Peptides against a protein of PDB entry 6O8C. Designs and how they scored, part 23

Target 1, 262 residues: chain A of PDB entry 6O8C
Amino acid sequence: VGLRYEKISLPKIHPRYDLDGDASMAKAVTGVVCYACRTASTLLLYQELMRKGVRWLVELVKDDYNETVHKKTEVVITLDFCIRNIEKTVKVYEKLMKVNLEAAELGEISDIHTKLLRLSSSQGTIESSLQDISSRLSPGGLLADTWAHQEGTHPRDRNVEKLQVLLNCITEIYYQFKKDKAERRLAYNEEQIHKFDKQKLYYHATKAMSHFSEECVRKYEAFKDKSEEWMRKMLHLRKQLLSLTNQCFDIEEEVSKYQDYT

## One batch from the design tools (peptide; aimed at target 1 R16 N189 K195 F196)

Design b2_p15_2 (made by RFdiffusion4)
Pose (drawn by RFdiffusion4):
Structure b2_p15_2 (pose): chain A 256 residues (1-92, 99-262), chain P 15 residues (1-15)
Amino acid sequence: VGLRYEKISLPKIHPRYDLDGDASMAKAVTGVVCYACRTASTLLLYQELMRKGVRWLVELVKDDYNETVHKKTEVVITLDFCIRNIEKTVKVVNLEAAELGEISDIHTKLLRLSSSQGTIESSLQDISSRLSPGGLLADTWAHQEGTHPRDRNVEKLQVLLNCITEIYYQFKKDKAERRLAYNEEQIHKFDKQKLYYHATKAMSHFSEECVRKYEAFKDKSEEWMRKMLHLRKQLLSLTNQCFDIEEEVSKYQDYT
Amino acid sequence: ESSYVTEEEYEEILE
């Protein structure tokens, strides 16, 4: 979804010299830039938080991986150990009662369990190579896409907002005077141009740098999330597959 | 009146 904010544009700046109009215009412009500036700050937060989250979530899946491999090895030393019981040089030269019967069916399941465990390791390694630092789930898009604190985009907007704010404050004063001396009138008319210049620059900067890069980051994250949930579903299927093996071995562990 | 002002005119005012 991303941040739901309203898109607010600069009002039309009428060219006539009008102290009342210019004051009202400057106030409206300052307001729009504040909204743009404040919104630009939250966009940066959502990115910075997203990145702290993705970093953390990747490490958590690594814990879910290590937890699973810790049980896969924990169970193998039971399969290979309980196979050493019913399938060693102890169990099974002509013989008819030497145990080749209904226990041989369990030895068959245990052979298929030990072998099926083989491809578990093959799939388990494949996900480790995606969780690895250079793998195809590495959060490299996270440090490339979107804006950063080092970009200083908020403070850059803030510098322009200050120019605009100072002018508005002066335009209030001018409105209060109802009439401006000669030179002051001209300076006011120039500041009106400056105000428009600063505002359009701040607005276009907000659009082409903050929002544009933010949306690019937003789409990269949606794409990376699909890869993530896809891997988590697989890792989970491998975890359950182990508990199954543990379950089907903990039955045959108790014999007579 | 128009509110347009050139930079040259603004400099002359400052002087």

Design b2_p15_2_s1 (made by RFdiffusion4, then SolubleMPNN; from b2_p15_2, 5 letters changed)
Fold by OpenDDE base, seed 1:
Structure b2_p15_2_s1 (fold): chain B 262 residues (1-262), chain A 15 residues (1-15)
Amino acid sequence: as target 1 above (262 residues)
Amino acid sequence: ESSFVSEEELKKILE
């Protein structure tokens, strides 16, 4: 559930002038920031895919809803038709009773009528449930997907690009430090430049890590948490729809038992 | 792989 990433931290940057140590440090920093760039890209991709999935799931559930509504409507029509026919039959038997004809069957028909009326009343509960589901899926409802567009990171944020720029600066300094290391000894002016570049490296790296943590990781985690909660609710709703559909089928099956009287 | 950028470019992108 969700993407896993390794926690990263910058290596310690020592103030000591050491050509070998500085080259090694710069290499390590480059690696860490490179990982941050890749991770940021992966996290972004995941979120974009999830947004697509969210939209897909919304449409799927809407389709399920429409199918359930359709089935419910069909059952209502069938049930009402059956009730009307049974009522006609009841009237016929009542007339027979008025002329003192034996109509022991009237009791059975009356019981069926009562049962059908109870089934009809249950349709109100199904309708109420469907209305609740509809309200939840509607814009502004509890299951609205607006969060998917608001939470997390987006391509427009240019986080990966910003990190890449910093990485490029860091990498340039790293390559220079490799050259410096190869020289074994630097002239005074070159040494001062090296020290200055080391400070730049530190600032770039710190900025990269801060950006990664605050603008990439934090927002991703928020998105992930919201997505998990929303997905759970949507799946539950889908199960509710299936349950309602099954109830409709059950009613239809029950009504079919009395078709001989219609 | 990586194109090196100037500090000026960095400033522009990070603003």
Scores: peptide ipSAE 0.022, ipTM 0.579, DockQ to the pose 0.042
OpenDDE base, seeds 2, 3, 4, 5: peptide ipSAE 0.020, 0.013, 0.017, 0.017; ipTM 0.631, 0.467, 0.516, 0.517; seed 3 fails the geometry check

Design b2_p15_2_s2 (made by RFdiffusion4, then SolubleMPNN; from b2_p15_2, 4 letters changed)
Fold by OpenDDE base, seed 1:
Structure b2_p15_2_s2 (fold): chain B 262 residues (1-262), chain A 15 residues (1-15)
Amino acid sequence: as target 1 above (262 residues)
Amino acid sequence: ESSYVSEEELKKILE
């Protein structure tokens, strides 16, 4: 899971003045830093898409929660209604027994009443579970999505743009080194400029790689890890909601068996 | 961002 990328490193930069070697080296450096730019952009895009996905999933789970709450409420109403009706029936039969009339059905009805009361008690557990879920989904809860806004890289960081600036500087030097190579021999002053440009190339390249590693890759990895953990928890929560919903349906089905007595 | 140095310093940096 997560976006894959290749590990990159700068080629060896030799201190030797060599027009052919320096041009080749500069080309390689340009390629590496170019890859860093593209990778940084891709990593940023991935994170932005994931943030959208996180928001989407939060809303989805909230909808699931609301549906479960609705179903639970419906079952509570139905169950309470059934209990009240059974209680009325029990009272009637109890009166019949007081006058010594045969009421063999009283035992069965009483058992049903007891069962319904047990079902009613189970609603408390469901309610507690729903409250727990609600708490976890609430702002500041364990499943809050604040991490998605804090972790990783963001467009406002301007990482891609910063790398692009460095790449542009490197590319310019590379093109100059290509020209130098074509000349085969440089005058003294041009040779000195070439050497200094080589130094600049090194500094730009190292800065780019450092920025890429520390501000792009590292933060991305942190974001990825947190996203995976959070996603797993959210999916588990959805399963819990489904379980609660099914419990409500099971209770409703059980109650329906006794509706003939209501 | 780059500091200009002598040829000798350049060699050291590039090593």
Scores: peptide ipSAE 0.016, ipTM 0.511, DockQ to the pose 0.132
OpenDDE base, seeds 2, 3, 4, 5: peptide ipSAE 0.015, 0.014, 0.014, 0.013; ipTM 0.463, 0.481, 0.488, 0.464; seed 4 fails the geometry check

Design b2_p15_2_s3 (made by RFdiffusion4, then SolubleMPNN; from b2_p15_2 with Y10L E15K)
Fold by OpenDDE base, seed 2:
Structure b2_p15_2_s3 (fold): chain B 262 residues (1-262), chain A 15 residues (1-15)
Amino acid sequence: as target 1 above (262 residues)
Amino acid sequence: ESSYVTEEELEEILK
C-alpha cells in the first residue's frame, strides 16, 4: 500500500481584472502548488525508503537462501554417509546369504537402501529448485531489483526543487496581489503590471501542475505498482525457500530413522 | 535557487 494523496486542481482563473478576486485566486493557487510541493517531497521520501527496504529484503532473502543451501548440504552429507553404510551392510548380508543366513534382515536393509535412494532423488529436486531460486535472485534475474533504481522519482531529478521555484514565483505574485488589493485601485501602469503578473501566475501554476502530475505522480504510481508486484514475487520466493528448508528437515528426520542400521 | 518565502510564511499565507 502506497501513500495516499488528494487530487488537486487549479482554481478557475477569471480573465476579468478584479483586485479582490485576483488576490483570492492567487492565494488559492499558492495553496494548491504548495500542496503539490509537499506531496512531491513525501512521495519522493516514500520511494527512497522503499528502495532501502527493497535492498534490505534482497539481502534478507539471500541470507535465507544461503541458510537453505547450507541445510541442504548438511542433509546431503548425512544421507550419502548413510547410503554408503547401508550399501556396505547389504554387501555383508549378501555374502551371508550364500550360506542361507539372515534372509529377512537382508530384505529389510535392502528396503532401507531403496528408501534412501528415493530420498536422494528428492534431494536432487531440491537442488534444482535452489538453483532456480538462485538464478531468479541473480543480477538480471526475474527478481532483480534494478527496477527500483529506474522506476519512480529520484532526488537527482530535483522535482521538489523545481516545484519550489515555481511556488516561490507564485507566492511573490500573491503577495503583490495582496498589496494591490489593499490599494483598492491601481494606476494604469500598475494595473498593466498586475495583468501581466496574472498571466505569469497562470503560466507558473500550469507548469507546476503539469510537472507534478506527469513527473511526480505518474512516476510514483509506476514505482508503486512495480514495487507491489515485485514484493509479491519476493514473498512467494521466501515461501518456496521455507518449503525447501522444511523438505530438508523432513529428509533429515527420515534418515535419522535408519541411522541405527549404520 | 532563491527562496521568496519560508515554510512558516507559507503556512501563514494558507491560513
Scores: peptide ipSAE 0.024, ipTM 0.677, DockQ to the pose 0.028
OpenDDE base, seeds 1, 3, 4, 5: peptide ipSAE 0.021, 0.020, 0.019, 0.017; ipTM 0.655, 0.657, 0.623, 0.593

Design b2_p15_2_s4 (made by RFdiffusion4, then SolubleMPNN; from b2_p15_2 with T6S Y10L E12K)
Fold by OpenDDE base, seed 4:
Structure b2_p15_2_s4 (fold): chain B 262 residues (1-262), chain A 15 residues (1-15)
Amino acid sequence: as target 1 above (262 residues)
Amino acid sequence: ESSYVSEEELEKILE
């Protein structure tokens, strides 16, 4: 799950002045930092897409919730209506029993009444479950998506741009080192400049790698981990909602069996 | 122009 990237490291930089070696090293450094830039960009894009996905899923689950609530409400109304009708019937039969009505009919109606009351009780449990789900989805709840906006890297961080600047500096030095290599020998002043540029190269490269690892990769990994955890919880919640909906349908079906008595 | 940098100094920086 998530984007795969290769672990990168800077090549060894030897302190010895060596035009051939320095050019090769600079090339390698350029390659590594270039990869870091591309990777950072890809990781950023991934996170942005995931944030969109998170928002989408939140809305989807909210819709599921609302649908479940609606269905629950419908069933409650139907059930309450049925219960009221049965209760009226029971009262009538009880009065008629005093005038020689068959006890078997009253018993059957009473049993239906008891069953309906049990179904009504189950609705209370469903309501409680829905309230729990609502609380979890609410702001500050356990399934809030605030983390998606906070965790990871963002375009506003300008990490890619910062890395690109460093890459540009490194690339310039690399090109100079290629030229230096071609010269085979440098004058004293040029040699000193070369050595100084080598230090700059190292500085820029190290800064780039640190920034990449600490501000890009680390934050991405944190985002990914939280995303996975949150996603699992959301999917589970969605299954719970589906279960509750199915329970409502089951109750509705059961109630329909007794409508002939109402 | 850049200042003189010895190999020794570079080594120290790279440590």
Scores: peptide ipSAE 0.019, ipTM 0.623, DockQ to the pose 0.104
OpenDDE base, seeds 1, 2, 3, 5: peptide ipSAE 0.018, 0.019, 0.019, 0.018; ipTM 0.618, 0.614, 0.615, 0.615

Design b2_p15_3 (made by RFdiffusion4; failed a check: the pose's geometry)
Pose (drawn by RFdiffusion4):
Structure b2_p15_3 (pose): chain A 256 residues (1-92, 99-262), chain P 15 residues (1-15)
Amino acid sequence: VGLRYEKISLPKIHPRYDLDGDASMAKAVTGVVCYACRTASTLLLYQELMRKGVRWLVELVKDDYNETVHKKTEVVITLDFCIRNIEKTVKVVNLEAAELGEISDIHTKLLRLSSSQGTIESSLQDISSRLSPGGLLADTWAHQEGTHPRDRNVEKLQVLLNCITEIYYQFKKDKAERRLAYNEEQIHKFDKQKLYYHATKAMSHFSEECVRKYEAFKDKSEEWMRKMLHLRKQLLSLTNQCFDIEEEVSKYQDYT
Amino acid sequence: SHLEELEELNEEFHE
């Protein structure tokens, strides 16, 4: 979803010299830039937080991986050990009662369990190569896409907002005077241009740098999330497959 | 001179 904010544009700046109109115009412009500035700050937060989260979530899946491999090895030393019981040089030269019967069916399941465990390791390694630092789930998009604190985009907007704010405050004063001396009138008219210039620059900067890069980051995260849930589903299927093996071995462990 | 330049710029911009 991303941040739900309203897209607010600069009002039309009428060219006449009008102290009342210019004051009301400057106030409206300052307001729009504040909203743009404040919104630009939250976009950066959502990115910075997303990043802190993706980094953390990746490490958590590594814990779910290490937890699973810790039980896959924990169970193999039971399969290979209980196979060494019913399938060693002890169990099974002509013979008719030497145990080749109903226990041989368990030895068959245990062989298929030990072999099926083989491809578990093959799939388990494949997900480790995606969780690895250079793998195809590495959060490289996270540090490339979107804006950063080092980009200083908020404080760049803030510098422009200050220019605009100072002018608005002066335009209030001018409105209060109802008439401006000669030179002051001219300076006021120039500051009106400066105000428009600063505002359009701040607005276009918010659009083409903050929002554009934010949305690019937003789409990259949606694409990376699909990959992530797809891997988590697979790792889970490998975890359950182990508990199954543990379950089907913990039955045959108790013999007579 | 400066004020004349400001007047030229303001006339170009204002009605």

Design b2_p15_3_s1 (made by RFdiffusion4, then SolubleMPNN; from b2_p15_3, 4 letters changed; failed a check: the pose's geometry)
Amino acid sequence: EELEELEELNESFYE

Design b2_p15_3_s2 (made by RFdiffusion4, then SolubleMPNN; from b2_p15_3, 6 letters changed; failed a check: the pose's geometry)
Amino acid sequence: EELEELEEINKSFFE

Design b2_p15_3_s3 (made by RFdiffusion4, then SolubleMPNN; from b2_p15_3, 6 letters changed; failed a check: the pose's geometry)
Amino acid sequence: SYLEELEKKNKSFFE

Design b2_p15_3_s4 (made by RFdiffusion4, then SolubleMPNN; from b2_p15_3, 7 letters changed; failed a check: the pose's geometry)
Amino acid sequence: SFLEQLEKENAAFYE

Design b2_p15_4 (made by RFdiffusion4)
Pose (drawn by RFdiffusion4):
Structure b2_p15_4 (pose): chain A 256 residues (1-92, 99-262), chain P 15 residues (1-15)
Amino acid sequence: VGLRYEKISLPKIHPRYDLDGDASMAKAVTGVVCYACRTASTLLLYQELMRKGVRWLVELVKDDYNETVHKKTEVVITLDFCIRNIEKTVKVVNLEAAELGEISDIHTKLLRLSSSQGTIESSLQDISSRLSPGGLLADTWAHQEGTHPRDRNVEKLQVLLNCITEIYYQFKKDKAERRLAYNEEQIHKFDKQKLYYHATKAMSHFSEECVRKYEAFKDKSEEWMRKMLHLRKQLLSLTNQCFDIEEEVSKYQDYT
Amino acid sequence: SEDAFVTEEEYEEIE
C-alpha cells in the first residue's frame, strides 16, 4: 500500500501586484510546501524502517533455517543409528527364521527415509544459497533503490521552505501597511518572484526525487516480498518434512 | 493595475 498522502499542488500565483492577494498567496504556498516537506520526511521513514525490517526478517529466516538443520542432523543420528540396529551385522548362510519377515518392511521404510532425506539436504542447501549474502534474496535493492538519510532530501526542502516562510512573513507585514513605499514595493515584487521560484523548485524536487525514488523502492519491495514468502513456504515444507521423519522414526525406535 | 514583475538589474539599482 505505502503511505496514503494527498497530492497537493501549488496554487495559481496571479501576477498582479496586490498586497492582500500576495499575502494570501504566500500563506497558501508555504502551507503546500510544509505538507510536501512533512510528507517527504515520512516517506523517508517508511523506507528506512522497511530496510531495518527486511534486514531483520532475513536474519529471522536464517534462524528458522538453522533451527531446521539442527533437527535434520539431530534425526539423522537416529536413522543411521537405528538402521545400525535392524540392519547391521547383527540382524541378518542359509536361513528361514533369521529375521527376514515383518520387520523387513520397517527396514524398507527406514531405507526410503534415509534416502529421501538426501534430497532434503539438496533443497535445504539451495535455500541457504539464497539466504547467503550474495544470493538471490540478498537485500541489495534495499540499499540501491529509494532515498537515504545521506541524500539530505528533507533538509534540502527545508532550506527552500525557510526562504518561502521568511517571504510570507514579510508579505504579512506589507499587507498590514496597506501601502508600500517606492523601493519597498519593488523589493516586494521581486520577493514574489523569488517565492514562486523557491516553491516550484521545492515542489518539483519533492516529485522527481522523493516520490519517484520512493515508489521505485515500493515496487522493488513488493517484488522481493514475493520471493521471500516463496522461500519461507519451501523452508517450512522442509521443516515439516523433518518432524514427519522424527515422527515416523520415533515409532520404530521402540522395538522388542 | 500594475504587474509585479521586476528585473534583477532594477533590483540591483535599488540595492

Design b2_p15_4_s1 (made by RFdiffusion4, then SolubleMPNN; from b2_p15_4, 9 letters changed)
Fold by OpenDDE base, seed 5:
Order: C-alpha cells, then sequence, then structure tokens
Structure b2_p15_4_s1 (fold): chain B 262 residues (1-262), chain A 15 residues (1-15)
C-alpha cells in the first residue's frame, strides 16, 4: 500500500493590487509549496525503503529457488538409483521365469518399474518449471528488479532541493508582502516593486507545483503501480516454488515405498 | 482545513 497524500492546489492569484489580499495569498502559496516539499521528501523516502524491500525479497526468493533445486536434485538421484535397481531385479526374475519360477513376483516388480518411470517423467516437468522460474528471475527476465532502479524518483534527481530553492524565493516575497501590508500604503515605486514581486511569486509557485506534479507525484504513482504489480507476481512465484517443493517431497515419499525392492 | 487557515505559528513550524 502506497503513501496517501492530500491533493493540493494553488490559491487563485488575483491580478488586482491589494496589499491585504496579496499577503494572504502569499501566505497560502507558501503553505502549499512547503507541503509539496515535505510530501516530495516523504515520497522519496518511501520509494527508497521500497527499493530495499524489493532487493530483500529478490534474495529471499532466490534462496527459496535454490532450496527447491537442491531438493529436486536429491530426489532425482534417489529415483534414478531406485529405477536402476528395479531394472536389475527385473532381469533376474526374467531369468527365473525360464525355469517357471516366480511369475507373480515378476509381475509386481514390473508394475513398480512402470510407476517409477511415471515418476521420472514428472521430474522432467518439475525441471521445466524450475527453468522457467530461473529465466523469469534472471537479468532481463519478467521478474527482474531493474524497474525499481528506473521507475520513480531518486535522491540524485534533487527534486526536494529544487523545490526548496523555489520555496525560499516564495517565502522571501511572502515576508515582504507582510511588511507591505503593515505599511497600509506604498509609494509609487514600492507599489511597482510589489507588483513585480507578485509576478515572480506566481512564476515560482507555478514552477514548483508543476515540478511537484510532474516530477514527484506522477513518477511516484508509476513506481507504486509497478511495485504492486511486481509484488503480486513475486508472491505468486513463491507459491509456485512451494508447490514444486511439495511435489518433490511427494515423489520422495512414493519412491520410499519401493525401497524394500531395491 | 484550508491552507489559508493555517496560523502564522503553524507556518513558522513548517518553515
Amino acid sequence: as target 1 above (262 residues)
Amino acid sequence: MELSEVSEEELQKIL
């Protein structure tokens, strides 16, 4: 589940010169852009933590895979040994049949041999499934974690720092507008400066909000969506590995029933 | 709460 943040918007900036209104507007703009800075920082931190979590999960799943492969290998060795022993036994009983001995026993051993060959065939399916999983986890595979390094925002983008610079400019103008309000009336030259500063405020605020929306929020949402999709696929893959492990145990158990004949 | 309703004290804590 991703971080929730409040939707923010800039207040309406009226073109009319109004010292009280302009101070109030500048205060509101400062608050909005300040919230954007904090939110951008929080979103960045969340993504960095998620990247760590992704790396951790990849290693965990790789360990699960290796354990499954190891178990499969053990079962294959045991099964192959059992098959070879049964085949030797079949040959011995076939020789005995030439003298009309042990016909019923030969039938039983032959049935066991057939069952073991079926189990051996199932191992081929398990191997194919493990190869598929390996390919998906490999570099360039469908479940590779390369997206976590590409999607979203990164500390190197310096988005928080860029927003902070704009916030500093906005805050400076806000404090000036508070002073202007306290003067109640400005001289002509001071009034012109105030009007120019209001235009600068608008420019900085618009730039900050555009940067926040396009470079922080949008990229975060893309990262969030990708992470949720990837996480779902990884959880499914872990279930597949568990299923394959259980199949190996089932085969091992079945083979153990025939060990008395080997 | 509208950001315009934020007190000066609260704003100073944020800045």
Scores: peptide ipSAE 0.023, ipTM 0.645, DockQ to the pose 0.028
OpenDDE base, seeds 1, 2, 3, 4: peptide ipSAE 0.017, 0.017, 0.017, 0.017; ipTM 0.573, 0.572, 0.575, 0.578

Design b2_p15_4_s2 (made by RFdiffusion4, then SolubleMPNN; from b2_p15_4, 6 letters changed)
Fold by OpenDDE base, seed 3:
Order: C-alpha cells, then structure tokens, then sequence
Structure b2_p15_4_s2 (fold): chain B 262 residues (1-262), chain A 15 residues (1-15)
C-alpha cells in the first residue's frame, strides 16, 4: 500500500515560433511542473509519516520483547523451584525405602521430576529464540531501522524548494507568453526574446522533470518497497514474540499440575 | 542595438 500518483510527462514543444501555440504549451508545462511540485511534497510527507510509524513499531516490538523476557524469567524461577522441591522429595523417599516399602510413590515422583526436567530443557530453546530476536532488533541487526533515515527523500534535500524555483521561472515565462499572444505580433527584438525564453522554458521544464523523476519518485519508490518489506518482517517477529509468550504460559500451566508434589 | 538569440533552427536542434 502506498500513495497513488499519476504519471506525468511534458507536452511536446514545437520549435516553430507561434505565439498562440507557445502560450498554450507554456500553460501545459506550468501545469505539469506544478503537479510535480505538489506530488513531491506529498511523497515527502508520506515518507515522514512512515518514518514515525517505523519508530512507533520499533518501540512496540521492544516492549513486547521485554514482556516476553519477563514472563520467561518468571517461569524459569517457578520451574526451578519446583524441580528443587521434587529433588528433595526424591531424596527423602530414597532414604525411606530402606525402611519402608514406598516404591510406588517414589516412582510417581521420579516421573514428575523427569517431566519437569524436560520442561526446563525447553526453556533453553525459548532463550535462544529471544536472543536471536534481540540480535535482529539491535543496532546493526537485520531489523534495524537505519534504512528509514537513509532511504527516500528528506526535508533537508530541499527537493520541493528546488522544484518550486523552477516552477516560478516557468510561470514567469508563461505569463509573458500570454502577453505576447495578446500582442499578436512582436517586434524583431521581442520575437528574439520570446524565442530565447522558450528555450529557457524547455531547460527549466526538463530539469524539473528530471529532478522529480530521479530525486523524488525513484527514491520514494525505493523507500516504499523497503518499508513494506521491513514492516512485514517486524510484524512476523512480533508474532514470534507472542508465540514465545504463549509457550511460557503453557509451561506454567503444566508446572501447576504438579503443585501438590512441590 | 539588435539582439541576436537562438534561431528556430537552433532551437529545433536543442529540442
């Protein structure tokens, strides 16, 4: 999803001196370059908003990460406590077996101990996953947001202002061509000035369109594509964090089944 | 003084 804009092109500029045609052409050129200025401004605004969104999402995911780490830590503490209690119980029963026949109870407790140890081993996998996520979010990681500051167009590039300067020059020539048209015929020197201004108009227009295409549109499209890719990856990572949190809850629930033995 | 600017032919070459 991105901003939709119309593809624009300059009208054909005829080399022939024609006061009516030149005024009409200049009007059309003014319109096209004006649209380019407005579009460039809109594209810039979009990118600035997206950069804010990127920063927001980074903070959101960091919060989710911290919550997941906290929950994981809680479960580890609980699980370790249960394991220690079961181990104490096992030792007591082993001593008692020398005196009393409590083999059945010892077997049950030993089975619980084995199950708890398996749950404890799964915590290592969760930890490794969290470390991977942390590394990806860290500065220089694969999901770092440094691209958002590098890609696309920025206010400091002054692209809109540069285009506006060219538009002003073009507009001035257009207004002169309207006056020239009203005169119907120009003196020799005025005709030569008109022809010279037509050349200037062409240069300004082509410069504006080149700048718009290369420095505004192309960079915007690159930013957009990178943003979409990054956003998808970040959202997937967030889902991974939620999955890890759920795994912690599942482990906690399983441990609670053995609370009577701990 | 008469001003000399780009002719139509020259403009055609540029355009």
Amino acid sequence: as target 1 above (262 residues)
Amino acid sequence: SELSFVSEEELEKIL
Scores: peptide ipSAE 0.020, ipTM 0.618, DockQ to the pose 0.124
OpenDDE base, seeds 1, 2, 4, 5: peptide ipSAE 0.017, 0.019, 0.020, 0.020; ipTM 0.606, 0.612, 0.613, 0.612

Design b2_p15_4_s3 (made by RFdiffusion4, then SolubleMPNN; from b2_p15_4, 6 letters changed)
Fold by OpenDDE base, seed 4:
Structure b2_p15_4_s3 (fold): chain B 262 residues (1-262), chain A 15 residues (1-15)
Amino acid sequence: as target 1 above (262 residues)
Amino acid sequence: SSSSFVTEEELEKIL
């Protein structure tokens, strides 16, 4: 999961004045920093898309939660109604038993009552589980999506733009070095300018690579790792919700078997 | 002035 990118490094920069070597080096540096710019842009885009996906998944899971809560509530109402009716029936039979011997029927109804009470107890467990899930999804909970807004790189960081500025400076020097190479020999002042530009090239390149590594790649990797962890937890939670929903359906089905006694 | 330009030695120190 995530974008694959190649680890890049700057070419070796020789301190010796060499018009051919310097032009070749500058070309290579330009290529590396260009790749860094493109990669940074791609990594940023990926993160923005992932943030959208995270928000979508949060809403989906919240909807699943609400549906489960609704179903649970429905089952509780149905179950409570059934229990009340059975309890009334039990009371009637208990009174009748004092006058008439209907012990067998009373036993059956009492057994149903006991089963319904057990089902009601199971609903308490479902409620507790739903409360736990709610707490995890709540603000400040373990599955809050606040990390998605904090981690990684953002458009506001202007990392791509910063790298592009450095790339522009590097590219300009490269084009000059290409011209210098074509001249084969430079006058003293032009040679000194070339050497100075070579120093500038080095500074721009190192700054670009440092920025790319520390502000783009590292933050992206941190975002990726957190996103993967969070995603696994969210998917697991969603499965838990589905399980709880199924338990509610199972209880509803079982209660329906006893409706004839109500 | 030539003193404002970078020497190979200076580049070697930086690189």
Scores: peptide ipSAE 0.023, ipTM 0.664, DockQ to the pose 0.127
OpenDDE base, seeds 1, 2, 3, 5: peptide ipSAE 0.019, 0.023, 0.023, 0.020; ipTM 0.648, 0.693, 0.658, 0.640

Design b2_p15_4_s4 (made by RFdiffusion4, then SolubleMPNN; from b2_p15_4, 7 letters changed)
Fold by OpenDDE base, seed 5:
Formats: sequence, C-alpha cells, structure tokens
Structure b2_p15_4_s4 (fold): chain B 262 residues (1-262), chain A 15 residues (1-15)
Amino acid sequence: as target 1 above (262 residues)
Amino acid sequence: METSFVSEEELEKIL
C-alpha cells in the first residue's frame, strides 16, 4: 500500500500569440508544477517514514529470532538431559533382565528412548531453519534492508528544492502574463518579450515535469515496489519464527510426558 | 536595437 497521487500533465501549449490564452495556460502550468512540488515533498516524506518503519521492523524480527534461538537452546538442553537419563535407565534394566526377566518394562523404556531420539532429530531441522533465517537477515542476505537506503528519493537529492526553483521562474512569468492580459494589447517590443517568456515558460515547465517524473515518481515507485515485496517477506519470516517457536514448545511438552521415567 | 522576433513557427518548433 503506497501513497496515492493524481497523475498530472502539462496543458497543451498553443504556439499562437494570445494574451488571454497565454495567461490561462500559464496559470494552469503554475498549478501543475506547484502540485508536482507538493507531491514530491509528500513522496519524500513517505519514504523517510517507511525507512524508519523498516529499521523498526528489522529490530523487531531480530528480537523474535533471538527469542526463538533461546527457546530452542532450552529445549535442546532438556531433551539431551532426558535422553541421557533414559539411556542410563535402559542400561540398568538390561542388567536386571539377567536376574529377574523384566522384559516388558525394558520394552517400554526402549520405546521412549526411540521417541526421544526422533524428537532430537527434529531439533536438527529447527536448527537448520534458524540458520537459514539468520542468513537471510544477515548483511547482504535476501532480507537485508540496504535497499531502503539505496532506493527511492532522499533529502540529499534536493529534488523539492530544484522543482521549487523552476516553479518560482514559472510563477514570475505567470504574473507577467496576467499583467500583459490586463493591457489587452502590447507594443511590438513587449509582444516579443511575451513570446520569449512563453518559450522560457515551456522550457521550465517541461524541465520540471521531466525532473518530477524521472527523479521523483519513478524512484518512488521503485522504492514502493521493493518495500511491499520486502514487507511481505518479513511478515512471512515472522510467521516462520513463530512456527519454529511453537515446534520447540511442542517438543518440550512431549518430553515432559517422559520425565517420570528419568 | 534589433528586436529579435520569435515567429509562431519558431515557437512551434520549440513546443
């Protein structure tokens, strides 16, 4: 979900000398470029806010990862302890069988041992998944946030200021054209000045719109697309971490059922 | 002062 803005275009500039038409056109151009300046500023602000959000989310996911790793470590310790105790118990029963033939109890304990070993094997899968997640979050990984600093527009680009300079030039010409319109008729020299100013207006307007399109809108759209993709992947990653945490709890719960045998 | 005249045709070429 990105910031929505209206698609803007310059009005048609007629080459014909017309004081009323030229004043109206200049007013429209001023409005369009003014909108471009405001839009560029808004798009920049949005991106800066998104960059802050990205950094915040990265730290949040790192915390989730650390919690999952901690829980996994606790479960591994508990599971290993339980396995060692069951193995000791099995050895005791094997010795007792030589004397009292307690085969049924040994069978049950051996089955528990087999189940615990299966749980231990599942921990290896959790570990591999955590390592994958860590690699993805690492610098240069698939989910690194380096793109947020590279993509889009930045205050240092001074795009808004550049557009504002062009807007100022356009606005000055517009005010002159408003005066020219009020005169109803210009002398030959003033008419030539008006025609030159119309050319300057066109030049500034086209430059402003090109800059807005290429340096503001296009870069914003690229940032937006990357941000949406990255955000989706990060949310998915958080779900994966939650799933791994739950698997650790499930293993812990299963191990707890056998604590009476240890 | 030679007033440089910009014709409508010249403007059309620029526009």
Scores: peptide ipSAE 0.023, ipTM 0.607, DockQ to the pose 0.122
OpenDDE base, seeds 1, 2, 3, 4: peptide ipSAE 0.021, 0.020, 0.021, 0.021; ipTM 0.600, 0.592, 0.615, 0.602

Design b2_p15_5 (made by RFdiffusion4)
Pose (drawn by RFdiffusion4):
Structure b2_p15_5 (pose): chain A 256 residues (1-92, 99-262), chain P 15 residues (1-15)
Amino acid sequence: VGLRYEKISLPKIHPRYDLDGDASMAKAVTGVVCYACRTASTLLLYQELMRKGVRWLVELVKDDYNETVHKKTEVVITLDFCIRNIEKTVKVVNLEAAELGEISDIHTKLLRLSSSQGTIESSLQDISSRLSPGGLLADTWAHQEGTHPRDRNVEKLQVLLNCITEIYYQFKKDKAERRLAYNEEQIHKFDKQKLYYHATKAMSHFSEECVRKYEAFKDKSEEWMRKMLHLRKQLLSLTNQCFDIEEEVSKYQDYT
Amino acid sequence: EMEHIKEEAEETVLS
């Protein structure tokens, strides 16, 4: 979804010299830039937080991986150990009552369990190579896409907002005077141009730098999320597959 | 300076 904010544009700046109109215009412009500036700050937060989260979620899946491999090895030393019981040089030269019967069916399941465990390790390694630092789930898009604190985009907007704010404040004073001396009138007319220049610069910067890069980060994250849930589903299927083996071995562990 | 500012302001701002 991303941040739901309203898109607010600069009002039309009428060219006439009008102290009342210019004051009301400057106030409206300052407001729009504040909203743009404040919104630009939240966009940066959502990115910075997203990145702190993706970093953390990746490490958590590594814990879910390490937890699973810790049980896969924990169970193998039971399969290979309980196979050493019913399938060693102890169990099974002509013989008819030497145990080749109904226990041989369990030895068959345990052979298929030990072999099926083989491809578990093959799939388990494949997900480790995606979780690895250079793998195809590495959060490299996270540090490339979108804006950063080092970009100083908010403070850049803030510098322009200050120019615009100082002018508005002066335009209030001018409106209060109802008439401006000669030179002051001219300076006021120039500041009106400066105000428009600063505002359009701040607005276009917000659009083409903050929002554009934010959306690019937003789409990269939706793409990376699909990969993540796809891997988490697979790792889970490998975890359950182990508890299954633990369950089907903990039955045959108790013999007579 | 003031003549320059006046020339620039009159380019767009209507009196």

